# Ledger of designs, part 24: peptides against a protein of PDB entry 2L9B

Target 1, 91 residues: chain A of PDB entry 2L9B
Amino acid sequence: ANFLSQKFPELPSGIDVNINMTTPAMMISSELAKKPKEVQLKFLQKFQEWTRAHPEDAVSLLELCPQLSFVTAELLLTNGICKVDDLIPLA
Target 2, 91 residues: chain A of PDB entry 2L9B as posed
Amino acid sequence: ANFLSQKFPELPSGIDVNINMTTPAMMISSELAKKPKEVQLKFLQKFQEWTRAHPEDAASLLELCPQLSFVTAELLLTNGICKVDDLIPLA

## One batch from the design tools (peptide; aimed at target 1 K42 V59 V71 A73)

Design b1_p23_6_s3 (made by RFdiffusion4, then SolubleMPNN; from b1_p23_6, 11 letters changed)
Fold by OpenDDE base, seed 4:
Structure b1_p23_6_s3 (fold): chain B 91 residues (1-91), chain A 23 residues (1-23)
Amino acid sequence: as target 1 above (91 residues)
Amino acid sequence: SLEVDKEELAKTLLETLKKAAEL
């Protein structure tokens, strides 16, 4: 089993994405943006906690699913957790 | 109300993003 299947066994098998990376990330971000700010913050906190507990897995996840880096960055910006300048070194 | 430490949130997640970007 690949990383995602092993760590997240209840996820679907997935599909081959034949569109650019940006579009799927924007779709995810837009859906999250429809949720209350408190839900968005809870999501970030859970992601933070998981990252602290599994730092290598978190990096591997973002490597495997780089669209999640976009989603995370967008949530950090829109919730006033970081500024644009904080993300420039990552580009 | 939801208790959020935004500073620690930024620190943790930005560090992870940085590590991923270096790959």
Scores: peptide ipSAE 0.616, ipTM 0.903, DockQ to the pose 0.792
OpenDDE base, seeds 1, 2, 3, 5: peptide ipSAE 0.614, 0.615, 0.615, 0.614; ipTM 0.903, 0.904, 0.904, 0.904

Design b1_p23_6_s4 (made by RFdiffusion4, then SolubleMPNN; from b1_p23_6, 12 letters changed)
Fold by OpenDDE base, seed 4:
Structure b1_p23_6_s4 (fold): chain B 91 residues (1-91), chain A 23 residues (1-23)
Amino acid sequence: as target 1 above (91 residues)
Amino acid sequence: MLEVDKEELKRTLLGTLKRAAAL
């Protein structure tokens, strides 16, 4: 089984999306942006805790699913956790 | 009330993003 199947066995099969990274990332960000700020912050905290506990898995996840890097960056920016300048080195 | 340490979020998650971007 691949990384996602092993680490996230409860995930759905997924759907076909546009092959580029930007479109699906924007879709995810858009859905998250519809949630209350408290939900967004809670999500970030849960993701943070998981990355702390599993740093290599977190990197592997972002490598496998680069759209999640976009989503994470967007959430950090829109929730006032980082500034645009903080993201420049990553682009 | 939800308590969030935004500076720690910044450090942790930007660090992870940076490592992933270096690949």
Scores: peptide ipSAE 0.630, ipTM 0.909, DockQ to the pose 0.771
OpenDDE base, seeds 1, 2, 3, 5: peptide ipSAE 0.625, 0.627, 0.630, 0.628; ipTM 0.909, 0.909, 0.910, 0.911

Design b1_p23_7 (made by RFdiffusion4)
Pose (drawn by RFdiffusion4):
Structure b1_p23_7 (pose): chain A 91 residues (1-91), chain P 23 residues (1-23)
Amino acid sequence: as target 2 above (91 residues)
Amino acid sequence: VKLNPHKLLELLHEKLDEVPRVD
């Protein structure tokens, strides 16, 4: 993964989830949604600028690392910026 | 389910233009 070793070498793997009692998706929501609204908005706007400045980088990262793809979608959902039906066009 | 990153970024940028900025 030369693209990552060059640009994104310190990508987090994610937390370990016991999916025998908790689903990853539910944890994903409670994870981002338990945060104050400012955080999702701060992340998304800062990230929006970064991805505009670096469309290839940002898209390719989302291509390989799904946590961010859906992290972004869940933050869009919790703020009401986008809905699930708005994400299926992305899917 | 896989999201198209280019479409995701496009949608994200369009929608966040309508969202007030955070200080």

Design b1_p23_7_s1 (made by RFdiffusion4, then SolubleMPNN; from b1_p23_7, 12 letters changed)
Fold by OpenDDE base, seed 5:
Order: sequence, then C-alpha cells, then structure tokens
Structure b1_p23_7_s1 (fold): chain B 91 residues (1-91), chain A 23 residues (1-23)
Amino acid sequence: as target 1 above (91 residues)
Amino acid sequence: MKLDPRLLLQKLLEKMAKVPPVP
C-alpha cells in the first residue's frame, strides 16, 4: 500500500475483489481484452520499459499485485507474442 | 509451486522483447 502510493500517486482507489490471484487476473484481463490492440501493446511496452529501468520496484509491484503477472502473460498470449508452451514452465 | 516474481518477471521480459514499437 505504501509502495503503491509512493510510486503511483495518481492511482485510483480501486475496488475490492476476491483476494486470490486468479479472480482479479481474469477480471483485469477481460477488461484489457476489450481495448484496441494498440492499447494492449502500449501497456506491454510501457511495462517493459519501466521494469528494465526499475527492476527492484517491478519485483515489489508483482509481489504486492501478483495478478499483474498473469495479466501480462495473458496479453502476450492473446496478441500472439508468445505461445502457451512458452509459459508452461511458469505454471 | 509458489510463484517467484523475479523468475516470472524475467521470463515475461524475454517475451515482451518481441512487442513491436507502439507510438
């Protein structure tokens, strides 16, 4: 919570959802899938750039919000950037 | 198996490298 507030001061308050990883990931992925392809790719591009520039912050973010890992994986799959076989070792 | 954020992130970045440039 403190990390998110510091690094993302303009982050919306959000809404409570199921506390597990799977349900939030599915919810986020479904919403992103409704966006144009360029928006989805922009998300991936910006996340990649930010992660490379701030690797420790990225790890902290994914520890706090593990659902984002699954969301990112889903975007890679649906945009044809990787195959399911590429992600099996991570399951 | 417990998720390892560092390992997962590294693997994702390898694939994200294939994302084409977006204006």
Scores: peptide ipSAE 0.244, ipTM 0.765, DockQ to the pose 0.568
OpenDDE base, seeds 1, 2, 3, 4: peptide ipSAE 0.200, 0.174, 0.164, 0.229; ipTM 0.750, 0.719, 0.720, 0.766

Design b1_p23_7_s2 (made by RFdiffusion4, then SolubleMPNN; from b1_p23_7, 9 letters changed)
Fold by OpenDDE base, seed 4:
Structure b1_p23_7_s2 (fold): chain B 91 residues (1-91), chain A 23 residues (1-23)
Amino acid sequence: as target 1 above (91 residues)
Amino acid sequence: MKLDPRKLLELLTEKMAKVPKVP
C-alpha cells in the first residue's frame, strides 16, 4: 500500500499519490516513529512555534518540501492530536 | 498529490494549542 492509503485510509477515494513525495515522507515518518512520543511531540511543538513566528516561511517550506506535509499530518493523526476528519479537507 | 500547506499549518497551530508543552 502507498503511504497515503496506508496512513489515512478514510480519506476520499480517487486521490493520486506522487511517489516523489510519499517515499521520502515514508522514510522520515519511519525514523520519527522510532523515537519516543516526547520527541515526536517536541518536533510538532517546535514546528508550531516556528510557524507562528514565521507563517509565510512555513508555507514556503511546505511548498518546497511537500514531503513534510505528509510527515506532519501523520504525526498529528498517529499521536491523537487530530482526527481523520481534520485531514480530509486538506486533500 | 499535495496537502494544502496553509490548511495544514492552521490545523497544526490549532491542535497543538491544546497539547501540553514538552520541556
Scores: peptide ipSAE 0.677, ipTM 0.933, DockQ to the pose 0.680
OpenDDE base, seeds 1, 2, 3, 5: peptide ipSAE 0.674, 0.671, 0.676, 0.669; ipTM 0.933, 0.934, 0.933, 0.934; seed 3 fails the geometry check

Design b1_p23_7_s3 (made by RFdiffusion4, then SolubleMPNN; from b1_p23_7, 9 letters changed)
Fold by OpenDDE base, seed 4:
Structure b1_p23_7_s3 (fold): chain B 91 residues (1-91), chain A 23 residues (1-23)
Amino acid sequence: as target 1 above (91 residues)
Amino acid sequence: MKLDPRKLLELLLEKMAKVPKVP
C-alpha cells in the first residue's frame, strides 16, 4: 500500500499519489519516528509557534514543500493529536 | 495530490492548543 493508503485507510481507492512528494515525506517521517515522543512534540510545538507568528510564511513553506504537509499530518496522527477523520477533508 | 496547506495549519494550531508544552 502507498503512503496515503497506509495512513488514511478511509480515503477512496485510486487516489493519485505523487511519489516525488510521498517518498521524501516518508523518509522524513521515519527519521522523526525514531526520535523520542518529546522530540516529536517539541518539533510540532515549535512549528505551531512559528506558524502562529508567521502564518503566511508557513503557508508558503507548505506550498513550496508539499512533502512537509504529509510529515506534519503524520506527526499529528501518530502522536494522537488528530484523527484520520481530521485529515481526510484536507486531501 | 496535496494536503490543503491552510487547512492543515489551522488543524495544527487548533489541535496543538490542547497539547501540554514540552520543557
Scores: peptide ipSAE 0.680, ipTM 0.933, DockQ to the pose 0.690
OpenDDE base, seeds 1, 2, 3, 5: peptide ipSAE 0.674, 0.671, 0.680, 0.672; ipTM 0.933, 0.934, 0.933, 0.934

Design b1_p23_7_s4 (made by RFdiffusion4, then SolubleMPNN; from b1_p23_7, 10 letters changed)
Fold by OpenDDE base, seed 5:
Structure b1_p23_7_s4 (fold): chain B 91 residues (1-91), chain A 23 residues (1-23)
Amino acid sequence: as target 1 above (91 residues)
Amino acid sequence: MKLDPRKLLQLLEEKMAKVPKVE
């Protein structure tokens, strides 16, 4: 079974996106950046909560879709939740 | 380039702890 369909059965099919690392992350980040701060924070908080409940699935998701790591990092930075120095050790 | 998933998730947990919950 496909990981995304199995773990996220309510996800829509969506659109085709380039498989490169940067462009998909940039697209998602730009769309989220158009939303109010509260929506961005709620997104992060829901992701955080899911990660607590499913830590190994969260790792698997980020291994399969590493673009989401950059989306998360960008949201943390732009909302002042972390600093650039916090991300340097992750690279 | 990739970001280490486990380290990122740890950072997420640590930094979001001080952010008020949005309902």
Scores: peptide ipSAE 0.675, ipTM 0.934, DockQ to the pose 0.784
OpenDDE base, seeds 1, 2, 3, 4: peptide ipSAE 0.674, 0.671, 0.671, 0.674; ipTM 0.933, 0.934, 0.934, 0.933; seed 4 fails the geometry check

Design b1_p23_8 (made by RFdiffusion4; failed a check: the pose's geometry)
Pose (drawn by RFdiffusion4):
Structure b1_p23_8 (pose): chain A 91 residues (1-91), chain P 23 residues (1-23)
Amino acid sequence: as target 2 above (91 residues)
Amino acid sequence: LALAAGAVAGSAELNELTTILEE
């Protein structure tokens, strides 16, 4: 993964989830949604600039690392920026 | 490519994004 070792070498793997009692998706929502609204908005706007400045980098990272992908989508959902039906065009 | 959320690191700017997300 030369693209990552060059640009994104310190990518987090994610937390370990016991999916015998808790689903990853539910944790994903409670994870981002338990945060104060300012955080999702701060992340998405800052990230929006970064991804505009680096469309290849940002898209390719989302290509390989799905936590971001959906992290962004869930943050869009919790703020009401986008809905699930708006994400299926992306899917 | 077009995708949505969810964390990234690799430079100072990218570490800031991660820090923001961890807030």

Design b1_p23_8_s1 (made by RFdiffusion4, then SolubleMPNN; from b1_p23_8, 13 letters changed; failed a check: the pose's geometry)
Amino acid sequence: PLRLGGIVSGSEETRELLEILNE

Design b1_p23_8_s2 (made by RFdiffusion4, then SolubleMPNN; from b1_p23_8, 9 letters changed; failed a check: the pose's geometry)
Amino acid sequence: PRLALGAVSGSEETNELLRILNE

Design b1_p23_8_s3 (made by RFdiffusion4, then SolubleMPNN; from b1_p23_8, 8 letters changed; failed a check: the pose's geometry)
Amino acid sequence: PLLAGGAVSGSEETNELLEILEE

Design b1_p23_8_s4 (made by RFdiffusion4, then SolubleMPNN; from b1_p23_8, 11 letters changed; failed a check: the pose's geometry)
Amino acid sequence: ARLAGGVVRGSPETDELYEILNE

## One batch from the design tools (peptide; aimed at target 1 F43)

Design b1_p24_1 (made by RFdiffusion4)
Pose (drawn by RFdiffusion4):
Structure b1_p24_1 (pose): chain A 91 residues (1-91), chain P 24 residues (1-24)
Amino acid sequence: as target 2 above (91 residues)
Amino acid sequence: HNFAKGVDFDALHDFLDKVIEKDE
């Protein structure tokens, strides 16, 4: 993964989830949604600029690392910026 | 017991902050 070793070498793997009692998706929502609204908005706007400045980098990262793909989508959902039906055009 | 990777938002946030700072 030369793309990552060059640009994104310190990518987090994610937390370990016991999916015998808790689903990853539910955790994903409670994870981002338990945060104050300022955080999702701060992240998405700052990230929006970064991805505009670096469309290839940002897209390719989302291509390989799904936590951010759906982290962004869930933040869009919790703020009401986008809905699930708006994400299926992306899917 | 079965394990899967969940979202570590704080780590993602810090990671992207470092990436953005390096790019600036």

Design b1_p24_1_s1 (made by RFdiffusion4, then SolubleMPNN; from b1_p24_1, 10 letters changed)
Fold by OpenDDE base, seed 2:
Order: structure tokens, then sequence, then C-alpha cells
Structure b1_p24_1_s1 (fold): chain B 91 residues (1-91), chain A 24 residues (1-24)
């Protein structure tokens, strides 16, 4: 925990990854794929709205929870909104 | 970026919904 965690006291910690079985990225992709497309898009839209309204908090959140950066990227890619090349500068 | 953990999507979704609601 660091000072950033003070902004988000109820932020989920995520799931431990067994590196012998999977990677964090694969785990996230798998979990997202279990959700209906409409739920995926709804989440993406809500997060984008919040990010626009609270850019400083969004930056802090993405730093504290890099999983969320991957979630966003994965949702954009799997739903055909972005291509891999579009995200390279953000990695 | 370095990702150390996976994600509980439902928990994260609920967290963000609460944050959005609080900000409205």
Amino acid sequence: as target 1 above (91 residues)
Amino acid sequence: MKIAKGVDFDALYEFLEKKIKEAE
C-alpha cells in the first residue's frame, strides 16, 4: 500500500496469479470473455465517462491498478474499437 | 506496464459504479 491507496480504500486487490498456469493478461482476458458483450461495452463506456470527469483520479487509479489499463485495452481490442497499433504509444 | 495480479471483474465493476454514482 502507498499514498495512492488512500484515494481508493475499497478498490479490489485483484486475483493472485499462478504463473505455472497462466499470466495476468490471460487471466484478465478470460474473465472479461465470460461477460456478455453488452456488459463489456457498458463497463467501457462508464469508465470512459468517469475518466473524462475525473482525470487526476483516473491516472492515480490506473497507476495503482494496472489491471484496469489492461481491461480497458482488452475491451477496446476484442470489440474491434481499436487495433494493437493504436495502443502501442500507451504501453 | 507491469501487471502482477488478475482481476475480479464483478468486484471492479461494482467499485467503479459506486465511484461514478458518488461523483454525480
Scores: peptide ipSAE 0.338, ipTM 0.794, DockQ to the pose 0.426
OpenDDE base, seeds 1, 3, 4, 5: peptide ipSAE 0.254, 0.225, 0.153, 0.206; ipTM 0.748, 0.717, 0.669, 0.684

Design b1_p24_1_s2 (made by RFdiffusion4, then SolubleMPNN; from b1_p24_1, 11 letters changed)
Fold by OpenDDE base, seed 4:
Parts: C-alpha cells; structure tokens; sequence
Structure b1_p24_1_s2 (fold): chain B 91 residues (1-91), chain A 24 residues (1-24)
C-alpha cells in the first residue's frame, strides 16, 4: 500500500468527478453546498477536536491531502465563521 | 474517476469519528 493508505487506512476514497466542472475546487464547493448547515458544522467540530488532540497527524493529513485544507477554509468562510483576511496568515 | 477525498463530507465525518475514538 502507498504511504497515505498506510498512515490513514480508513480515509475515504472520495466521490466521482463531474467532468463538466472546470476545477476540482468548483466540484468540492458544489458538493459541500448540498449538505445541510448542521453537517457542515459537524465536520468542523470533529476536525477541530481531532486536530487539538493530535496536531502532528492533522498536519500530516493536510500535507498529503491539501484538498482538505480547501474544504476546511471553504466551510469556515461560507458559514461566516471567519473572513478571507483571517486565512491569509495560513497561506 | 474519483476526485478529492474531501468532497465526501459525510465520509470524512465518519473517518474523524473513528480517529477520535481510537486515539482516546
């Protein structure tokens, strides 16, 4: 198995690509928007909890799967939890 | 073709739940 699968064996495989989307970011944003606010906030809560307990593993996951950084940022922005300027230090 | 793992938010929540429980 590859390194990612070895370190995070239960990480989901993802969903099928919509060939009509220009970028993966557009596809992700579209999928996120389909979910109710409660589910979006639940993800943020769980990710925060895990990150606090195991920051080194969280950093490793985000390095291997940078799309998750986009997901987190998108959910923070679309739910009005932070503004774009708040994310600049992380870029 | 599969896209980014992060697009499946329900699956990600399940993944995180398992991580949180196993690492407690």
Amino acid sequence: as target 1 above (91 residues)
Amino acid sequence: MKIAKGADIDALIEFLDKQIEREK
Scores: peptide ipSAE 0.504, ipTM 0.836, DockQ to the pose 0.436
OpenDDE base, seeds 1, 2, 3, 5: peptide ipSAE 0.504, 0.502, 0.503, 0.503; ipTM 0.833, 0.834, 0.836, 0.836; seed 1 fails the geometry check

Design b1_p24_1_s3 (made by RFdiffusion4, then SolubleMPNN; from b1_p24_1, 8 letters changed)
Fold by OpenDDE base, seed 1:
Structure b1_p24_1_s3 (fold): chain B 91 residues (1-91), chain A 24 residues (1-24)
Amino acid sequence: as target 1 above (91 residues)
Amino acid sequence: MKFAKGVDFDAIYEFLEKKIEEDE
């Protein structure tokens, strides 16, 4: 995990979660929902753009920050871009 | 998925923007 962190020294730290009040997934979903749809879609576009340019680094990033995988999946689902069945192979 | 922390969406967004800028 340390070597992965070296690839992305500027990667923001995750947000602490009070597990007595919520879950990481719930917190992320809530925060995403607060963003305008256009912002959500722009995030997907930017992530897609970067991933296309740096596929190996994208894999490393998602390993280092699995929350980002959830963010991506959530945005794809909530915006109707894909369905749960489409994500089964990734689970 | 295995994660115990949330995400600062704005920070992650900015992070990606900077990564894209590195390609320019």
Scores: peptide ipSAE 0.534, ipTM 0.877, DockQ to the pose 0.420
OpenDDE base, seeds 2, 3, 4, 5: peptide ipSAE 0.440, 0.512, 0.533, 0.477; ipTM 0.848, 0.870, 0.877, 0.861

Design b1_p24_1_s4 (made by RFdiffusion4, then SolubleMPNN; from b1_p24_1, 9 letters changed)
Fold by OpenDDE base, seed 4:
Structure b1_p24_1_s4 (fold): chain B 91 residues (1-91), chain A 24 residues (1-24)
Amino acid sequence: as target 1 above (91 residues)
Amino acid sequence: MKIAKGVDFDAIIEFLEKQIKKDE
């Protein structure tokens, strides 16, 4: 974790989980729903672009910040880009 | 997967944009 953090020194810390939420996943879903579609798609676009250019670093980033994996999957589903069954092999 | 924190979406987008700019 320390090594990975050094690899991405400017990586945001993320948001502390609200104790009133059942799980971090639920919190993420709730926060996603508050963002306009344009912002959601912008995230997907930028993450896709960076991942294509740096596939190994993308793996490292998702290891360091697993919440981003959840965000990506959730956005793909909620924006109708893929179905739940499409993600089963990734679980 | 184990999730401990949420995501600051504006911040993470900015982070990604900065990473992309490093490639330019």
Scores: peptide ipSAE 0.318, ipTM 0.779, DockQ to the pose 0.406
OpenDDE base, seeds 1, 2, 3, 5: peptide ipSAE 0.284, 0.305, 0.269, 0.208; ipTM 0.731, 0.751, 0.746, 0.689

Design b1_p24_2 (made by RFdiffusion4)
Pose (drawn by RFdiffusion4):
Structure b1_p24_2 (pose): chain A 91 residues (1-91), chain P 24 residues (1-24)
Amino acid sequence: as target 2 above (91 residues)
Amino acid sequence: NFAKGVDFDALEEFFDKVIEKDEE
């Protein structure tokens, strides 16, 4: 993964989830949604600039690392920026 | 059974570093 070792070498793997009692998706929502609204908006706007400045980098990272792909989508959902039906066009 | 969940704080800190590096 030379693309990552060059640009994104310190990518987090994610937390370990016991999916015998808790689903990853539910944890994903409670994870981002338990945060104050300012955080999702701060992350998405800051990230929006970064991804505009670096469309290839940002898209390729989303291509390989799904946590961010869906982290962004869930933040879009919790703020009401986008809905699930708006994400299927992306899917 | 175990799977990877979202570690948003780590993602946020990661992107802080990435964005600061690109700005430099």

Design b1_p24_2_s1 (made by RFdiffusion4, then SolubleMPNN; from b1_p24_2, 11 letters changed)
Fold by OpenDDE base, seed 2:
Structure b1_p24_2_s1 (fold): chain B 91 residues (1-91), chain A 24 residues (1-24)
Amino acid sequence: as target 1 above (91 residues)
Amino acid sequence: MTAKGADFDAIIAFFDKQIARAEA
């Protein structure tokens, strides 16, 4: 957490998750479902653009925030962009 | 024990800010 804040000082704090009641993945899925498709696609677009502009930072962020990998995977799946089989080699 | 979940609108804004800095 300290290294994350140091590496990405302007990264939002996010939403608190009580892991005794739910998992981060479950909450992420729930929060994603609340967002319009346009916002979901906008996230993918911006993340892709940022990754291309900041590849080293993108790798660091995904290592420090693995939940973002989950978000990206779920968005690709739920929007029909990828199939589960497409993500297997990345696991 | 608690963890942090993603705020998608805030994360999008974060990406926009990083991109803007790179282009400036």
Scores: peptide ipSAE 0.275, ipTM 0.728, DockQ to the pose 0.643
OpenDDE base, seeds 1, 3, 4, 5: peptide ipSAE 0.242, 0.214, 0.199, 0.215; ipTM 0.714, 0.674, 0.696, 0.701

Design b1_p24_2_s2 (made by RFdiffusion4, then SolubleMPNN; from b1_p24_2, 10 letters changed)
Fold by OpenDDE base, seed 1:
Structure b1_p24_2_s2 (fold): chain B 91 residues (1-91), chain A 24 residues (1-24)
Amino acid sequence: as target 1 above (91 residues)
Amino acid sequence: AVAKGADFDAIVEFFEKQIAKAEA
């Protein structure tokens, strides 16, 4: 067990990505695009609510799982909530 | 090489469970 599983024991393991065939970002973008807009927005709502309730854990999770930052950014961009330039200061 | 990818539906469920615990 790694530190991530220790810190978040109930966090799902996720899926393996063969980086020779695709990138995590590409796979995430593809999978998100398969979800209805309502489901995409549900993620943002639940993540926002969880982050508000557990700010320290949210920081830890984003540090340990940068993929989650990409998910959030992708959803904000594709749903027109943010523009790329809005995220530049965070990069 | 293999890297871990996000499981979208499972992560949403994870958040919901954590929120439910916090509200208990």
Scores: peptide ipSAE 0.368, ipTM 0.773, DockQ to the pose 0.692
OpenDDE base, seeds 2, 3, 4, 5: peptide ipSAE 0.292, 0.367, 0.330, 0.320; ipTM 0.739, 0.778, 0.754, 0.751

Design b1_p24_2_s3 (made by RFdiffusion4, then SolubleMPNN; from b1_p24_2, 11 letters changed)
Fold by OpenDDE base, seed 2:
Structure b1_p24_2_s3 (fold): chain B 91 residues (1-91), chain A 24 residues (1-24)
Amino acid sequence: as target 1 above (91 residues)
Amino acid sequence: AIAKGADFDAIIEFFEKQIAKAKA
């Protein structure tokens, strides 16, 4: 957490997950479902653009914040951009 | 480990700011 804050000081804090009542994955999926499709696609576009410009930072961010990998995969799947088998090689 | 949920609006803004910094 300290290294994450040092490397990405402007990265926003997430919301706490009550693991007794939900899982992080469930919460992420729920929060994604609340967002309009346009916002979901905007996330993918901005993340893609940033990743292309800063691939080393992108790798670091995804390692430190694995939930972002889940977010990206979920968005790709739910918006029909990718199928599950497209992601298997990345698992 | 995954311990927090995501604030998607804030994360989008984060990426936008990072992109803007790179272009500056």
Scores: peptide ipSAE 0.367, ipTM 0.770, DockQ to the pose 0.512
OpenDDE base, seeds 1, 3, 4, 5: peptide ipSAE 0.359, 0.363, 0.360, 0.349; ipTM 0.770, 0.772, 0.775, 0.770

Design b1_p24_2_s4 (made by RFdiffusion4, then SolubleMPNN; from b1_p24_2, 11 letters changed)
Fold by OpenDDE base, seed 5:
Formats: C-alpha cells, structure tokens, sequence
Structure b1_p24_2_s4 (fold): chain B 91 residues (1-91), chain A 24 residues (1-24)
C-alpha cells in the first residue's frame, strides 16, 4: 500500500503530467499562474495554519510531496513576500 | 507522473478539511 495515501487519504491526486512534454515544476508554475492572487494567498494561509496545527504531519507531507515546497517558494517569490536571497539557505 | 501540488483548489480544500477536523 502507498504510504502517502495511507497517511493522507484525503490528499488529492493532483494533475497528470506527461513527462515527455513537460516537468512537474513547469506544470505547477503554469497552473499557479492561472490562479488569481486571492487563491494564491489562500493556499499560503491554509497551509500555514495547517502546519502550525500539525507540524509532524507537515514535515511528512513535504518529504513525500516536495512539489508543495516548490509551490510555496514560488508563491512567496511571485507575490513579493520573499526575495530569492531569502530562500537560498533553504535550498 | 502526477504533479500533486498543481491542483490548487483541491489542495486548499484538503487543508481546510484537515483544519476543520482538528477543531472538532
């Protein structure tokens, strides 16, 4: 059985990616750009709130789904909340 | 392959449900 599905049964499957045509990162960036600022900020707010309430699960989720780390970084940068230099030590 | 972090509406809903469960 898949550990991710067991630990987070309600986690959505996400969007299919044809690896011959694009990368997950490019797909994420593309989908993110389609969302209005309000939705982008809502993601950050809900993720932050959930992380505070469930720090151990948040660590597990980010380890299993590093895409979410990419999403968060991209959102922080594109919305001017962080600068690239702020994230360099975390890479 | 699946980009799990790309379905933003669904992932937001996921977090909301998790938060709601914690409050219950």
Amino acid sequence: as target 1 above (91 residues)
Amino acid sequence: AIAKGADFDAIIEFFEKQIERAKA
Scores: peptide ipSAE 0.337, ipTM 0.761, DockQ to the pose 0.510
OpenDDE base, seeds 1, 2, 3, 4: peptide ipSAE 0.274, 0.290, 0.302, 0.283; ipTM 0.724, 0.730, 0.734, 0.727

Design b1_p24_3 (made by RFdiffusion4)
Pose (drawn by RFdiffusion4):
Structure b1_p24_3 (pose): chain A 91 residues (1-91), chain P 24 residues (1-24)
Amino acid sequence: as target 2 above (91 residues)
Amino acid sequence: STVEDFKKALEFIWEKLDDYLEEE
């Protein structure tokens, strides 16, 4: 993964989830949604600028690392920026 | 390609974010 070792070498793997009692998706929502609204908006706007300045980098990262792909989608959902039906066009 | 799909997805969702910020 030269693309990452060059640009994104310190990518987090994610937390370990016991999916025998908790689903990853539910944890994903309660994870981002338990945060104050300012955080999702701060992240998304800052990230929006970063991805506009670096469309190839940002897209390729989302290509390989799904946590961010859905982290962005869940933040869009919790703020009402986008809905699930708006994400299927992305899917 | 997959990357082009993600770029188009980013463009789409960032348009929605801009609309949302304008409404707010």

Design b1_p24_3_s1 (made by RFdiffusion4, then SolubleMPNN; from b1_p24_3, 11 letters changed)
Fold by OpenDDE base, seed 3:
Structure b1_p24_3_s1 (fold): chain B 91 residues (1-91), chain A 24 residues (1-24)
Amino acid sequence: as target 1 above (91 residues)
Amino acid sequence: SAVERYKKGLEFLNKKLDEYLKKQ
């Protein structure tokens, strides 16, 4: 079992993403954007909680799925949690 | 490094989300 299946056993079988990082990130962000704002915030809060409890695993997840960094950024922007200028130093 | 960028990104996420939730 890979990292995702071990840490997120509730996830269904996945598909490898062999395209650029931006395209899959946009797809994920699009799906999340269909959810109510409350659901999006809850997702961020749960992710935040998990990253605080498991900081090393959080980094490993992002290494395994670098597209998630773009997804997270998009969620922050679309919900008004941060501005584009805030992300520039992180690039 | 990539690891350092991810760590900084997570710190940023936590900070900004905390600030946002405090305002709500």
Scores: peptide ipSAE 0.549, ipTM 0.899, DockQ to the pose 0.699
OpenDDE base, seeds 1, 2, 4, 5: peptide ipSAE 0.549, 0.547, 0.547, 0.548; ipTM 0.899, 0.898, 0.897, 0.898

Design b1_p24_3_s2 (made by RFdiffusion4, then SolubleMPNN; from b1_p24_3, 12 letters changed)
Fold by OpenDDE base, seed 2:
Structure b1_p24_3_s2 (fold): chain B 91 residues (1-91), chain A 24 residues (1-24)
Amino acid sequence: as target 1 above (91 residues)
Amino acid sequence: SAVEQRKAGLDFAFAKLDEYLAKE
């Protein structure tokens, strides 16, 4: 099973993630997971603010770095902010 | 498109973040 399936076994079976997206997300998430929760939340908040202020650039960034959606998803899931059903569109 | 779908999903997730932070 891929990284997301291992960490979040409740993910819908229809979600498939390739190695090119999973591996970078795993590395980034593992580093962020070493930080205090408040630092993780700060990261999410700053990313949130930026995407809201620059929606067109946010789309471009996700095109260039689709791995970011998985990093964000994992932070939201591991901190109990979202459930897996909330994040299906990110995969 | 797929990227637009991911963006929309991200927006929804960030709404959940707002709800979470409001309860702290």
Scores: peptide ipSAE 0.573, ipTM 0.907, DockQ to the pose 0.524
OpenDDE base, seeds 1, 3, 4, 5: peptide ipSAE 0.570, 0.573, 0.572, 0.568; ipTM 0.908, 0.909, 0.906, 0.907

Design b1_p24_3_s3 (made by RFdiffusion4, then SolubleMPNN; from b1_p24_3, 12 letters changed)
Fold by OpenDDE base, seed 5:
Structure b1_p24_3_s3 (fold): chain B 91 residues (1-91), chain A 24 residues (1-24)
Amino acid sequence: as target 1 above (91 residues)
Amino acid sequence: SRVEQYKAGLEFAFAKLDEYLAKQ
């Protein structure tokens, strides 16, 4: 998408996936889960920092890619950073 | 809205991340 290319010019083209929330989230989470824990944490930290610095763009990104909420949730859960009940607002 | 719900959830989740990192 134009938004992603403009805001994240370092992104590759990627591949097409079904236009839903769950399948893309599962794919992203699966790939990230193959990386070392420190890489997963770095991803979370960078996403956190960017979201805080660019709240309007973060809203636009979540509208375009709502699956990112599920990716974030799964990374937090699998790394023991939070509990399931902590993520009720994402349901 | 759904987006605002996700954003609020992420903010709470990121707070948990901050707490976790502070313990590292």
Scores: peptide ipSAE 0.342, ipTM 0.830, DockQ to the pose 0.582
OpenDDE base, seeds 1, 2, 3, 4: peptide ipSAE 0.341, 0.341, 0.339, 0.338; ipTM 0.830, 0.829, 0.828, 0.829

